Peptides against a protein of PDB entry 4JHK. Designs and how they scored, part 10

Target 1, 212 residues: chain A of PDB entry 4JHK
Amino acid sequence: EDYKIQSFDLETQKLLKTALKDPGSVDLEKVSSVIVDQSLKDQVFSREAGRICYTIVQAEAKQTNGSVFRRNLLNRLQQEFKAREETRKRSTQEWVCLVSFICNIFDYLKVNNMPMVALVHPVYDCLFRLAQSDALKNEEEVDCLVLQLHRIGDQLEKMNVQLMDELFNLLRDGFLLQEDLSSMGRLLLLEILEFRAGGWKLSDTAQKYYYS

## One batch from the design tools (peptide; made by RFdiffusion4, then SolubleMPNN)

Design b1_p30_2_s4
Fold by OpenDDE base, seed 5:
Structure b1_p30_2_s4 (fold): chain B 212 residues (1-212), chain A 30 residues (1-30)
Amino acid sequence: as target 1 above (212 residues)
Amino acid sequence: SEEEEERKRKEEEEEEREKAEKESLELWYS
């Protein structure tokens, strides 16, 4: 498979390619750190990062029956998650990249074709933070929120419908009652409200927008 | 038997999941 790693320098590209083929021959802590660092800077890469991480996890499991990479990845992810409020204060861009990355890890880093239960609450915590009034007024945060819900909303709902109901209550209230939403933000909230109401099913046009 | 092999495979997959979940739970909720 081809992975979008052109944004890295040549040495790092080689490291990642080696990790994908022979994870036992590289420093998997370093690999995980590189992936997380880039994911916090580039939201486009974050989507690919999930797939890359899954591939490395599978490769290590087959090669050594080990889980060093996953442990290091999740450890670093937790560190970033714990510092999420400070990240948000420092940079909205880094914050939405962090949320995107956590959601992508939830989406791709499955075990036995099922989401990791331990990641459910952290993902919801991020989405709930994006659903607060101070975040909804920022179009970049609304974009992130709606994008994640389009990609993993149905999966999250299956894991915990009560939390999803609570989340969408906040989104509905924001849409109806909050005055300082941007025009685009309001449209995005309406779209996602309708999307869930329709059973999380995408039109051809929407599918192209969110999954191309 | 094929049935026994399938059962064994499912058990191994479940053990892998349990291991992964335990690992992640320890990291996130310790």
Scores: peptide ipSAE 0.339, ipTM 0.777, DockQ to the pose 0.259
Fold by OpenDDE base, seed 2:
Structure b1_p30_2_s4 (fold): chain B 212 residues (1-212), chain A 30 residues (1-30)
Amino acid sequence: as target 1 above (212 residues)
Amino acid sequence: SEEEEERKRKEEEEEEREKAEKESLELWYS
């Protein structure tokens, strides 16, 4: 299957391919760092990196019953999460990539087909940050917020409906009360409000927009 | 028996989940 690693140099591609098939033969700390670094730079990769991570985790578990990769991945992810405000100030692009990656890890890196509970609050914290007034006026951040909610909103709600209600209160207030939203931002907020109200079910139009 | 094997499988899956959650919680909230 295509893991979309063509953005890496050939040496790194080989490293990743080896990690996917024989994780015990590579430095999994290095692999995790490479994946996180690229996820902070490439929105497309950030969106899909969770699948790669899950595959490596499964391969390592089967091969050695180890969890070195997951441990290193989560450790690095935590470091980036803790520094998220500084990242946001430095680069909106890196910030939205970070959010996308965290959400993607939440979506893909499941154990026994269940999301890791430890990631629930960090994901919500990122989404709440995107829902603040200073972020809602930025169309790139609104786009990121709405995209993540389209992809994992239903799963997050199942983990904590109270936080989801609070989040959508902010989105509603932003839509109704905030004056400096872009036209597209306002439309996206309205769409996501209606999306949740409709039970998190995608229309054909929304499917095309977010997943094509 | 098949039933015992299925039970054992489920127990192992649950143990794996618990270990993963414990690890993750320790990493993020210790």
Scores: peptide ipSAE 0.333, ipTM 0.776, DockQ to the pose 0.249
Fold by OpenDDE base, seed 3:
Structure b1_p30_2_s4 (fold): chain B 212 residues (1-212), chain A 30 residues (1-30)
Amino acid sequence: as target 1 above (212 residues)
Amino acid sequence: SEEEEERKRKEEEEEEREKAEKESLELWYS
C-alpha cells in the first residue's frame, strides 16, 4: 500500500516505512509522536494518519502480539485533546487538524472491526465544540465539522444516537438563528442537515467531493 | 476441527477487543 508521507524529511520517512513493516525494530513512542505532530500541521496527512496507525498496530500485533504503539498513540492523543482549547486559540488550522486526526483514528483504529468505544465521547466533544456559535462563524471550522460528519457521522450515530440528535439540534439552530454565518457556512450546514435526514447517503457528486 | 478453530479465533478476537477497550478507557477516563 502507498502512504502519503512525502511531507516528512527522508529520515522520518524511513522511520515510518520501517515501522509499517518491522515495528519491533524502531522506537514506537517516537513514531507515534511524529505522526501526531505532523497530523496537527498537515490536514492532508491527518486524513491518512488513521490508516497508517492501523497498519502499524496490526503489524506490531502480528510481530510481537504487543500494543506499545497504540498505547503511545492514544496517550499523546489524550494530551492533545485535553489541550484542545489552547490549540484552538493558538491556531484554527491546528485545531481543525486535531479534530480531523481524532476522527480518522476513530474511523480506522478499529479492533475486531468495531470502533473503540473510548473514543466516542472525545469525538463528540470535538464536534460539539465546532457546533458552538463562536466556531460556526468560522468557515474553516464549519468545513471541518461537515467533513467529519460526512466521513464518520453514520458510525458515530450507531454508537450514540442521543448525542447525534443533540449535535444536530445545535446545527439546526445555527442554520436558522445565527446571523454571522457566512453564506457558504450556511449552505454547508443545510447540506449536512439534509445528509443525515437522508440516512447518511451521499450522492455521486458529493462522494467525489468528500472522498477525492 | 475447522469449527473449533473458528470458535477459538473468535474468542481470541473478542479478548483482544476487551483488552484494548479496557486500556483505552483507563487511559482516557482514569
Scores: peptide ipSAE 0.334, ipTM 0.778, DockQ to the pose 0.239
Fold by OpenDDE base, seed 1:
Structure b1_p30_2_s4 (fold): chain B 212 residues (1-212), chain A 30 residues (1-30)
Amino acid sequence: as target 1 above (212 residues)
Amino acid sequence: SEEEEERKRKEEEEEEREKAEKESLELWYS
């Protein structure tokens, strides 16, 4: 499989490939750090990093029955999450990459085909932050918010419908009442409102757009 | 038997999930 690791140098690519196949032979703390660092800088990678992480977790479990990688990954993820406001102030791009990465970890890093309960509130916290007025005026943040809701909204709602209702109340209010939304931002909010109202079911065209 | 093996596998998967959740909760909410 192609894990879209072309943005890394050759040495790091080799490290990642080795981690995917033989995790016991590499420093899994270093691997986790490299993945998180790149996910914060590269939107394309951040959207795919979840799959890489899941593969490494599975490989380690099969090889040694260990969970060193997952522990290191989650520890680093928590650190970045705690610093999310600082990250947002420093770089909108890094902030949306962080949100994308956290959502991807929620989406891909499942155990026994179930999402990790511990990540539910952190994911919602990120989405609620994107739903605030100061974020909704930024098209990049709106795009991130809508993209994540398309990808994991149905799963998140199953975990906590009350939080999802509260989130969409904010989005509705933003769509209807906030004056400084961009035209595209307003369209995106309308689309996601309709998407949930339709039961989180995508058209063929929308599915290709959000999951290609 | 195949049924016994399947039950055992499911039990192991559930145990793994419980361990993972416990670990994650400890990391995020400690």
Scores: peptide ipSAE 0.331, ipTM 0.776, DockQ to the pose 0.237

## One batch from the design tools (peptide; made by RFdiffusion4, then SolubleMPNN)

Design b2_p15_6_s4
Fold by OpenDDE base, seed 2:
Structure b2_p15_6_s4 (fold): chain B 212 residues (1-212), chain A 15 residues (1-15)
Amino acid sequence: as target 1 above (212 residues)
Amino acid sequence: SDAELERLIEEAAAA
């Protein structure tokens, strides 16, 4: 299986590849730091980061029955989550990368093939923040919000349908009432409203309408 | 949410 790590220098690529196959032979704290740092810079990588993290966790568990990587990863995640408002103020790009990373960790880093319950509220907190009026007026934040809901919305709803209802009430209100949305932002909100209403599915025809 | 994430870290450390 191939992993998208071309954005790293060759030395770091080697480090990551080794972590994936022989985690006991590398500094897993350093590996976790590298993954988080890059995930905060590249939203596309954030999705791959989730898969990479899962693989390293499994590899370490199998090799040494250890959890050093997961512990360090989640520790760093906690630090970034706590500072999320500061991050948003500093850089919208880093903020949406952080949200993407947290959501992808939720998606991939599962226990007994189930999402980690402890990540549910942090994920919703991020999505609710993106659903506030000051965020909805920023197309980059709307893009992030809609993307995450497409990826993990159905899973999140299964974990807490009440929060999902509340979130979508905000999105509906934003769509209907907020005047400073971009045209694309408004279109994306409409699409995601229909997406959930359709059971978290979208026909090929509808997808073409919204994204082509 | 912070407390929940702390619990997650603790669980990860204990596993």
Scores: peptide ipSAE 0.030, ipTM 0.725, DockQ to the pose 0.635
Fold by OpenDDE base, seed 4:
Structure b2_p15_6_s4 (fold): chain B 212 residues (1-212), chain A 15 residues (1-15)
Amino acid sequence: as target 1 above (212 residues)
Amino acid sequence: SDAELERLIEEAAAA
């Protein structure tokens, strides 16, 4: 399989490729650090990062029955999560990258083909933060929120429907009551409300309307 | 809650 790692230098690309095929021959702590660092800078990479992480986890498990990579990855994720408010204040871009990364890890890093239960609340906490009034006024944060809900909303709801209901109550209130939303932000909130109401599906015509 | 989350993540990582 091909992985989108062309944004890294050649040495790092070699490191990642080796980790994917022979994880026991590389420093998996370094590999995890590289992946997390890049994911915090490039939101587009976050989706690929999830897939890469899953592959490395599976490869290590099969090769040595080890979990060094996963442990280092989750430890770093935990550190970044704990510092999320500081990150948000420092850089909106880094904050949305962090959220995207956490959500993509949730999406790809499955255990026995199931999401990691330990990641459910961290993901919801991030999404709830994006759903607060001070975040909804920022289109970049709204974009992130809506994107994640499109990607993992259905899975996340299956893990805890009560929290999802509470989240969408906030989104509905934001859509209806918040005055300082951008026109696009308001449109995106409406779209995601309709998306969930339609069973996490959107018709082709509606898709074109909201994202043309 | 952060402490609880830390514990849960550590347990998941060790599984």
Scores: peptide ipSAE 0.031, ipTM 0.696, DockQ to the pose 0.691
Fold by OpenDDE base, seed 3:
Structure b2_p15_6_s4 (fold): chain B 212 residues (1-212), chain A 15 residues (1-15)
Amino acid sequence: as target 1 above (212 residues)
Amino acid sequence: SDAELERLIEEAAAA
């Protein structure tokens, strides 16, 4: 299986590849740190990091029955989540990368083939923050919000339908009432509203219209 | 433990 790690230098790529197949031979704390740091700066990697993390977790469990990597990863994730408002203030780009990373971890890092319950509220908190009026006016934040809902919206709804209803009430209000949305932002909000209404699916015709 | 970490993450979200 191919992993999208081209944004790393060759030495770090080798480190990650080794962690994927032989985690006991590398410093897993360093590996987790590298993954989180890059996920905060690279959107392409941020959206793929969950799959990489899951593979490393499974490899370590199989090899040593250990959980060093997951422990370090989740500790760092907790720290970044707690500091999310400071991150958003400093850099919109890092903020949306953080959200993408958290959502990707939720999507891929399963326990007994189920999402980690502890991540449900953190994910919703991030999405609710993106649904506030000051965030909806920023097209980069709207892109992030809509992208995550396309990827994990159906899973999140299964975990808590009430929070999803509340979130989409905010999105409908933003679409209808907020005046300083970009044209693309407004279009994306409409699309995601229709996406959920259609059972988290979109026709090929609609897909072509919204993303042409 | 992982269970403890999950608890801490949940508490952070509630804060």
Scores: peptide ipSAE 0.028, ipTM 0.670, DockQ to the pose 0.122
Fold by OpenDDE base, seed 5:
Structure b2_p15_6_s4 (fold): chain B 212 residues (1-212), chain A 15 residues (1-15)
Amino acid sequence: as target 1 above (212 residues)
Amino acid sequence: SDAELERLIEEAAAA
């Protein structure tokens, strides 16, 4: 298996590779912190991080029947989630990385091939925050919101359709009523409204219109 | 949400 970890130095790459193969031989708290730190800086990496985390969890369970890595990962996730408003005030980029990471963990870190129920409300909380008027006026936050809904919207709806309806009511109102949206932001909101209405799918024509 | 994450951590620790 190939994992995209070229952004790390050679020593850290070796650490991660060892964790993937022989998790019992490394400090799994350190491994979790390294992955979270990089995910909070690089939104692209956060997607790969979800896959890496799942692999380490499975490897540790198989090797030692342990859950040290998952415990440390979720502990760090909780800390970052609790501080999300402070993060948003400090840096929009770090905030959208945090949201992306949480959503990617939801997407990849499944238990018994099912999403972790405990992550449903935290994910929705992040998406609802991005759907507020003060966030919708920022194109970077709209980009993040729409991207996550494309990735995990169908899964989230299956977990709680009522919350999804409420979220999209906010997005509809933002599209129709908010005056200070960017042109691209407004376009993205329209696209995601149509995306859900189409059963979380886009026609070939719509795909070309919005992304070409 | 914070309470749910705490529960998740506890469940992970017990596994």
Scores: peptide ipSAE 0.030, ipTM 0.725, DockQ to the pose 0.609

Design b2_p15_7_s3
Fold by OpenDDE base, seed 2:
Structure b2_p15_7_s3 (fold): chain B 212 residues (1-212), chain A 15 residues (1-15)
Amino acid sequence: as target 1 above (212 residues)
Amino acid sequence: DEEELERLIEEAGSL
């Protein structure tokens, strides 16, 4: 199992590896902070961070029945979420990394194999922000939106189908009515509309058509 | 709403 920590320096990699196996021997607040910081900088890591976080959570629970890491992680996540508009203004790249990270945490940090209810609205809020006209014109934001919906759309819909309907109404309207979409952005919106309509799956033929 | 969300996140982290 590769946890995709190559973007960290060697000392930090060692810290993370230790956290994964012996969380009681490291500063878990620091570990959580490092993971969040890197997730905001590195999209690849942002997408993988959930798996790392899940493993650390499980390791700590098993070792000490503690939840220090998860508490600190979610607290930092909440701080970043609250500041999301400032983040977006500062850096589109950091913004889409933040969204990816939040969605990834939603996907991996589960209670009794169910998503944490507390994360449902924050995730939707991020996706709705990406579905606004000023975001849809930016291909980087559209890429993020569509990617997250591919990853967690089915789970998110199960948590709140009404919000998902509203979100996809915005996407449909964007596809049909917004004039300053990029060609790829428009294609991606069409694909994700079809993806959901098909039960959150695409045939191999359709996949090839949209992503060849 | 924001205050409630903060509470929920904190509680979730403590589970």
Scores: peptide ipSAE 0.028, ipTM 0.678, DockQ to the pose 0.883; fails the geometry check
Fold by OpenDDE base, seed 5:
Structure b2_p15_7_s3 (fold): chain B 212 residues (1-212), chain A 15 residues (1-15)
Amino acid sequence: as target 1 above (212 residues)
Amino acid sequence: DEEELERLIEEAGSL
């Protein structure tokens, strides 16, 4: 199995490869820091990061019955989440990377094959922030919001349908009432409204309309 | 939300 880690220097690549195969032989705190740092810079990597993290967690559990990596990862995640408003103010790109990372950790890092319950509200908080008027006017934030809902919306709804209803009420109001949406932003909101209404799936006709 | 993460971190750190 290949992992997309070419963006790292050779020494760091070696560190990550070793962590994936023999986690007991490396500093897992350092490994977690490297993964989080890169995820905050590269939204594409944040998806891969979820897969990498899950693999390391499983490898450590099998090798030493330990959970050092997961603890360090979640500690760093909590720190970044707490500072999310400052991150958004400083850099929209870093903010959407943070949201993407949190959502991908939710998607990949399962406990006993179940979503981590403690991540449900933090994920919703991020999505609700993206659904506010000041965020909806920014196409980059709308892109992020819609992407995450495509990836994990069905899972999130199963965890809390009330919050999902409230979130989509905001998105509907934004689509209908907000005047300063970009053309693409408005299109994406319409698409995601239809996506959920269709049971988190798109018809073949809709797929061609929005993405062909 | 932060409190929920803290609880999970404590649980995750336990052997």
Scores: peptide ipSAE 0.028, ipTM 0.695, DockQ to the pose 0.514; fails the geometry check
Fold by OpenDDE base, seed 4:
Order: sequence, then structure tokens, then C-alpha cells
Structure b2_p15_7_s3 (fold): chain B 212 residues (1-212), chain A 15 residues (1-15)
Amino acid sequence: as target 1 above (212 residues)
Amino acid sequence: DEEELERLIEEAGSL
């Protein structure tokens, strides 16, 4: 079982590897901080971060029945979520990384093999923000929105189909009515509309059409 | 939404 942590220096890699195997022997607050900081800079890492976080949570629970890591992780997540509008204003890149991280924590950090119910509305809040007209005009935000819906849309719908319907009403309206969408942005909105309509899956033909 | 996350943190801390 390998984790994609090559972007960190060797000392940090060692820290993370130790946290994964023997969480009681490291500063779990520092570990959580490192993971969150990197996730806010690298959207690609966010998905891996979710898996890493889940593994550390499991390891700590098994070793000491503790939850220090999870507590620190969620505290940091809360802080970043509360400041999401300021983050968006400051940096679109950091904002989409934040959304990606929250979505991937939702995806991987499960309790009894179930998503954390308390994360459902925060995730939807982020996605609804990306679905507003001022965000839809930015291709980077559209990319993020569509990516998250591809990753966790089916799970989110199972948690709250009403919110998903409302979200996709906004996406449909954006696709049809918003004037300042990029060509690619409009294409991505169409694709995700079809993706959900197809049961959160794409045919091979559709995959080639939209992502060739 | 933010309140729900706070509750989650409290719940997680109590486990």
C-alpha cells in the first residue's frame, strides 16, 4: 500500500509514514497541519490526503482508541470552511483546493463505512457556491465543481436528493442562460448534466467526446 | 451548516 507523498521533503515523508503505522509516536497535530497545508496548495493531493487521513484515523483508533488526529483535522477544516469566502476572494486556486479537500474528506473519512452526515451540508454549500454565476464564469471553478461531482456526486445524492436537484437546477440554468461561460465551461456543464442523468456514469463514447 | 460541522467536531472529540 503506497501513498503519493513524494511532493514532501524526506523528513516530512518519514513523519507521514510513521503516522500511518505508529501514530502514537508522532505529533498528530503537526501531521494534520502538514496534510491540510499541502491540500490547500495542491488539488491533486487532496484526494490522496483523504485516504491518508482515513488510514491515520484508523491506526490511532486501533492503537490507543484515540481521536487526536481526527479532532485536529476537523478543527482545521472548520476554520478553513468558515473563511471560505475570504479564501475565494484572495485566491481562486486555494479556494478550489479547499473545496477539493472538503469533498475528499467526505469521500474517505467515513464512520462505520458511512459518510459523516455533518459534512453533507458543508459540501453542498461549497458546490452551490461554485454553481453561482460569478463562479461559473471562471473555468477553474467549473473544473473543480465538475470534478467533485464526478467523484462524490452519487454519494451526495444518496445523502440528500433534494439538494442535488436544486444544485443541478442551477447548473442547467447556467448552461442554458449564462452568457459569459467559456466554451469549455459550457461543455463541462453539459457533460455533468448528462453524467447525472446517466446514473452518475459515462459511456466510453461520451468519455471520449468530452475528455479527448 | 457551520453548526453541523461544529457538532461533528464535538462528537469526534468525545469518541
Scores: peptide ipSAE 0.027, ipTM 0.685, DockQ to the pose 0.542
Fold by OpenDDE base, seed 3:
Structure b2_p15_7_s3 (fold): chain B 212 residues (1-212), chain A 15 residues (1-15)
Amino acid sequence: as target 1 above (212 residues)
Amino acid sequence: DEEELERLIEEAGSL
């Protein structure tokens, strides 16, 4: 399989490719650090990072029945999550990259085709933070919120429908009542409200209306 | 070790 790792230098690309095929031959702590660092800088990479992480986890489990990579990855994830408010204060871009990374790890790092239960509340906490008034006024945060709900909203709802209902109550209130939303932000909130109401899917006509 | 790490993540998310 091909992985989109062109954003790395050639040496790092080689390291990642080796980790995917023969994880026992590389420093898996270093590999996890490289993936997390890049995911915190490039939101587009975070989706590919999730898939890469899943593959490395499976490869290591099969090769040595080990979990060194996953342990290091989740430890770093925990550290970044704990510092999320400081990250948001320092850089909106780094904050939305962090949220994207956490959501993509939730999406890809599954056991027996089920998400890690421990990640459910952290993911919701991030989405609830993006749904607060001070975040909804920032189009970059609204874009992140809507993107994650498109990617993993249906899975999150299956894990906890009550939290999803509470989250969407905030989004409806933001759409209807908040005055300092951008035009695009308001449009994105309306779209995601309709997306969930339609069973987490959007018609081709609606897709063209909102995103073309 | 894995279960312990998952517990710590869950606790962090509940704060």
Scores: peptide ipSAE 0.024, ipTM 0.651, DockQ to the pose 0.159

## One batch from the design tools (peptide; made by RFdiffusion4, then SolubleMPNN)

Design b2_p16_8_s2
Fold by OpenDDE base, seed 2:
Structure b2_p16_8_s2 (fold): chain B 212 residues (1-212), chain A 16 residues (1-16)
Amino acid sequence: as target 1 above (212 residues)
Amino acid sequence: SLEEELERLLEEVENA
């Protein structure tokens, strides 16, 4: 299985591979830190990090019935979530990477084959932050918002439809009322509004219209 | 706060 860890140096790649196969032989706190740090710098990796994390969690559970990795991962996630506004102020890139990472963890790190309820509100909080006027004017943040909704919107709605309704009210208002949206940003908002209205699906025709 | 909620809920997950 390809875990897309080529962005790491060879030594770190070895560490991650070992964690995947024999988690008991490595410092899982260090592994979690490495994954989070890289996820905050590389959005491509942040998207894939959830799958890696899930695999490590399962490997540790099978090997020792332990949860050291998950514990450390979630602790770091808490820290980053708490500091999210400062992160956003410091670096839009790191902010959208953080959101992407949190959403990806939500997507992949299942408990008993179900999304972690504990992550529902944090995910929504991030998406709501991206849906504020000061964020919608930034195309990078809009890209992130729309991308995450494409990936996990259907799952997230199942967890809390009321919050999803509220979120999309903001997106609708942004689309209709906000003056300083980029052309692409407005297009993306329209697309995601249509996407949800269509049951989180797009026709081939619509796909070509918005993305080709 | 959302931060407090996250702390609580994630702790619950860790203990599950």
Scores: peptide ipSAE 0.023, ipTM 0.610, DockQ to the pose 0.615
Fold by OpenDDE base, seed 4:
Structure b2_p16_8_s2 (fold): chain B 212 residues (1-212), chain A 16 residues (1-16)
Amino acid sequence: as target 1 above (212 residues)
Amino acid sequence: SLEEELERLLEEVENA
């Protein structure tokens, strides 16, 4: 299995590769920190991070029946989540990376092939925050919101359809009523509204229209 | 709160 870790230096790459194959031979706290830190800087990596994390969790469980990595990972996640408003104020980029990371952990870090229930509300909270008027006016936040809904919206809805309905009510209202949306932001909101309405899928024609 | 839910998750993981 190939993982996209080229953004790290060679030493860190070696650390990550070893963690994936032989987690008992490395400092798993350090590994978790490295992954989280990079995920908070690179939204693209955040998606890969979810897959990497799940692999390490499985490897450690099989090797030692341990959960050191997962504990450290989730502890860090908790800290970042609690500080999410401060993060948003400090850096929009870090904020959207945080959201992306949380969403991708939700997507990949499953137990018995099921999402962790306790992550559902935190994920929704992040998405609801992105759906507020002060966030919708920022195209970077809209991009993040729409991207996450494309990635995990169907799964989230299965966990709580009522919250999803409420979220999309906000998105609809934003699309229709908010005056300071960018043209692209408004287009993205429309697209995601149609995406859900279409069963979390787009036709090839629609895909071309919105993203060509 | 949502933070409390995440805290409970961590506790469950640690006690598993």
Scores: peptide ipSAE 0.028, ipTM 0.661, DockQ to the pose 0.482
Fold by OpenDDE base, seed 1:
Structure b2_p16_8_s2 (fold): chain B 212 residues (1-212), chain A 16 residues (1-16)
Amino acid sequence: as target 1 above (212 residues)
Amino acid sequence: SLEEELERLLEEVENA
């Protein structure tokens, strides 16, 4: 299976591969830090980070019944979440990568085959931040918002429908009332409104219209 | 705050 780790140097790739197969033989704190650092820099990797993290968690559980990696990962996630506003000020790219990473962890890193309840509010908080007027004017942030809702919106709604309703009220208001949206941004907001209204499903016709 | 809630809930997950 391809974990898309080609963006790392060879030494780090070796470290990650070893962590995937024999997690007990590597420093799992270091591995978690490397994954988070790269997720903040590389948007492509941030989208896949959840999968590799899940695999390492499963490998460690199977090998030693341990949870060192998960603990370190979540601790780092907590730190980055707390610093999210500073990250946004420093780099829009790093900010959207952080959101993507958190959402992917939510999607893949489940407990007893269920989403981690601990991540529900942090995920919504990130999405609400992207739904503010100052963020909606930035196409990069709108792209991120819409992408995450396509990926995990149905799961998030099951966890808290009230927050989802509130979020989409903001998106509706943005679509209707905000004047400094780009044409594409406005189109994406309309699409995601329709996407949810349609039960989190997108027809081929709609796909062509909004994403051709 | 959300940060405080995250800290609490993450601790619960770590101990589960």
Scores: peptide ipSAE 0.023, ipTM 0.612, DockQ to the pose 0.576
Fold by OpenDDE base, seed 3:
Structure b2_p16_8_s2 (fold): chain B 212 residues (1-212), chain A 16 residues (1-16)
Amino acid sequence: as target 1 above (212 residues)
Amino acid sequence: SLEEELERLLEEVENA
């Protein structure tokens, strides 16, 4: 299986590849730190990071029945989540990367093929923050919000439909009432409203309209 | 707080 880790230097790539195959032979705390650090810089990588993390977790479980990697990963996630408002203030880009990473961990790091219940509220908290008026006026944050909902919205709704309804109430209000949205931001909100209304699906024609 | 809740929940996962 191929993993998209070209953004790392060769030494780090080797470290990650070794962790994937023989996690007991590497410093898993270091591996987790490397993955989190890169995920906070590269939103595209954050999705791959979820898959990588899951694979390492499974490999360690099989090899030693251990959970060192998962513990370190979640501890770092905890720290970043706690500091999310400061991160947002410092850098919108880092903030949306953080949200993307948390969402992708939710998507891939499943237990018994089920999402981690412990991550449901943290994910919603991030999405609700993106749905506030001060965030909706920033197109980069809207892009992130809509992207995550496209990726994991259906799963999140299954976990808590009430929170999803509340979230989409904010999005609808933003679309209809907020004056300082960009044209693209407003279009994206409309698209995601339609996407959910269609059972988390969108016709090819509509998809092309909203994203062309 | 929400941060404290996450801390507790993630701790539970670590121990699971």
Scores: peptide ipSAE 0.025, ipTM 0.642, DockQ to the pose 0.622

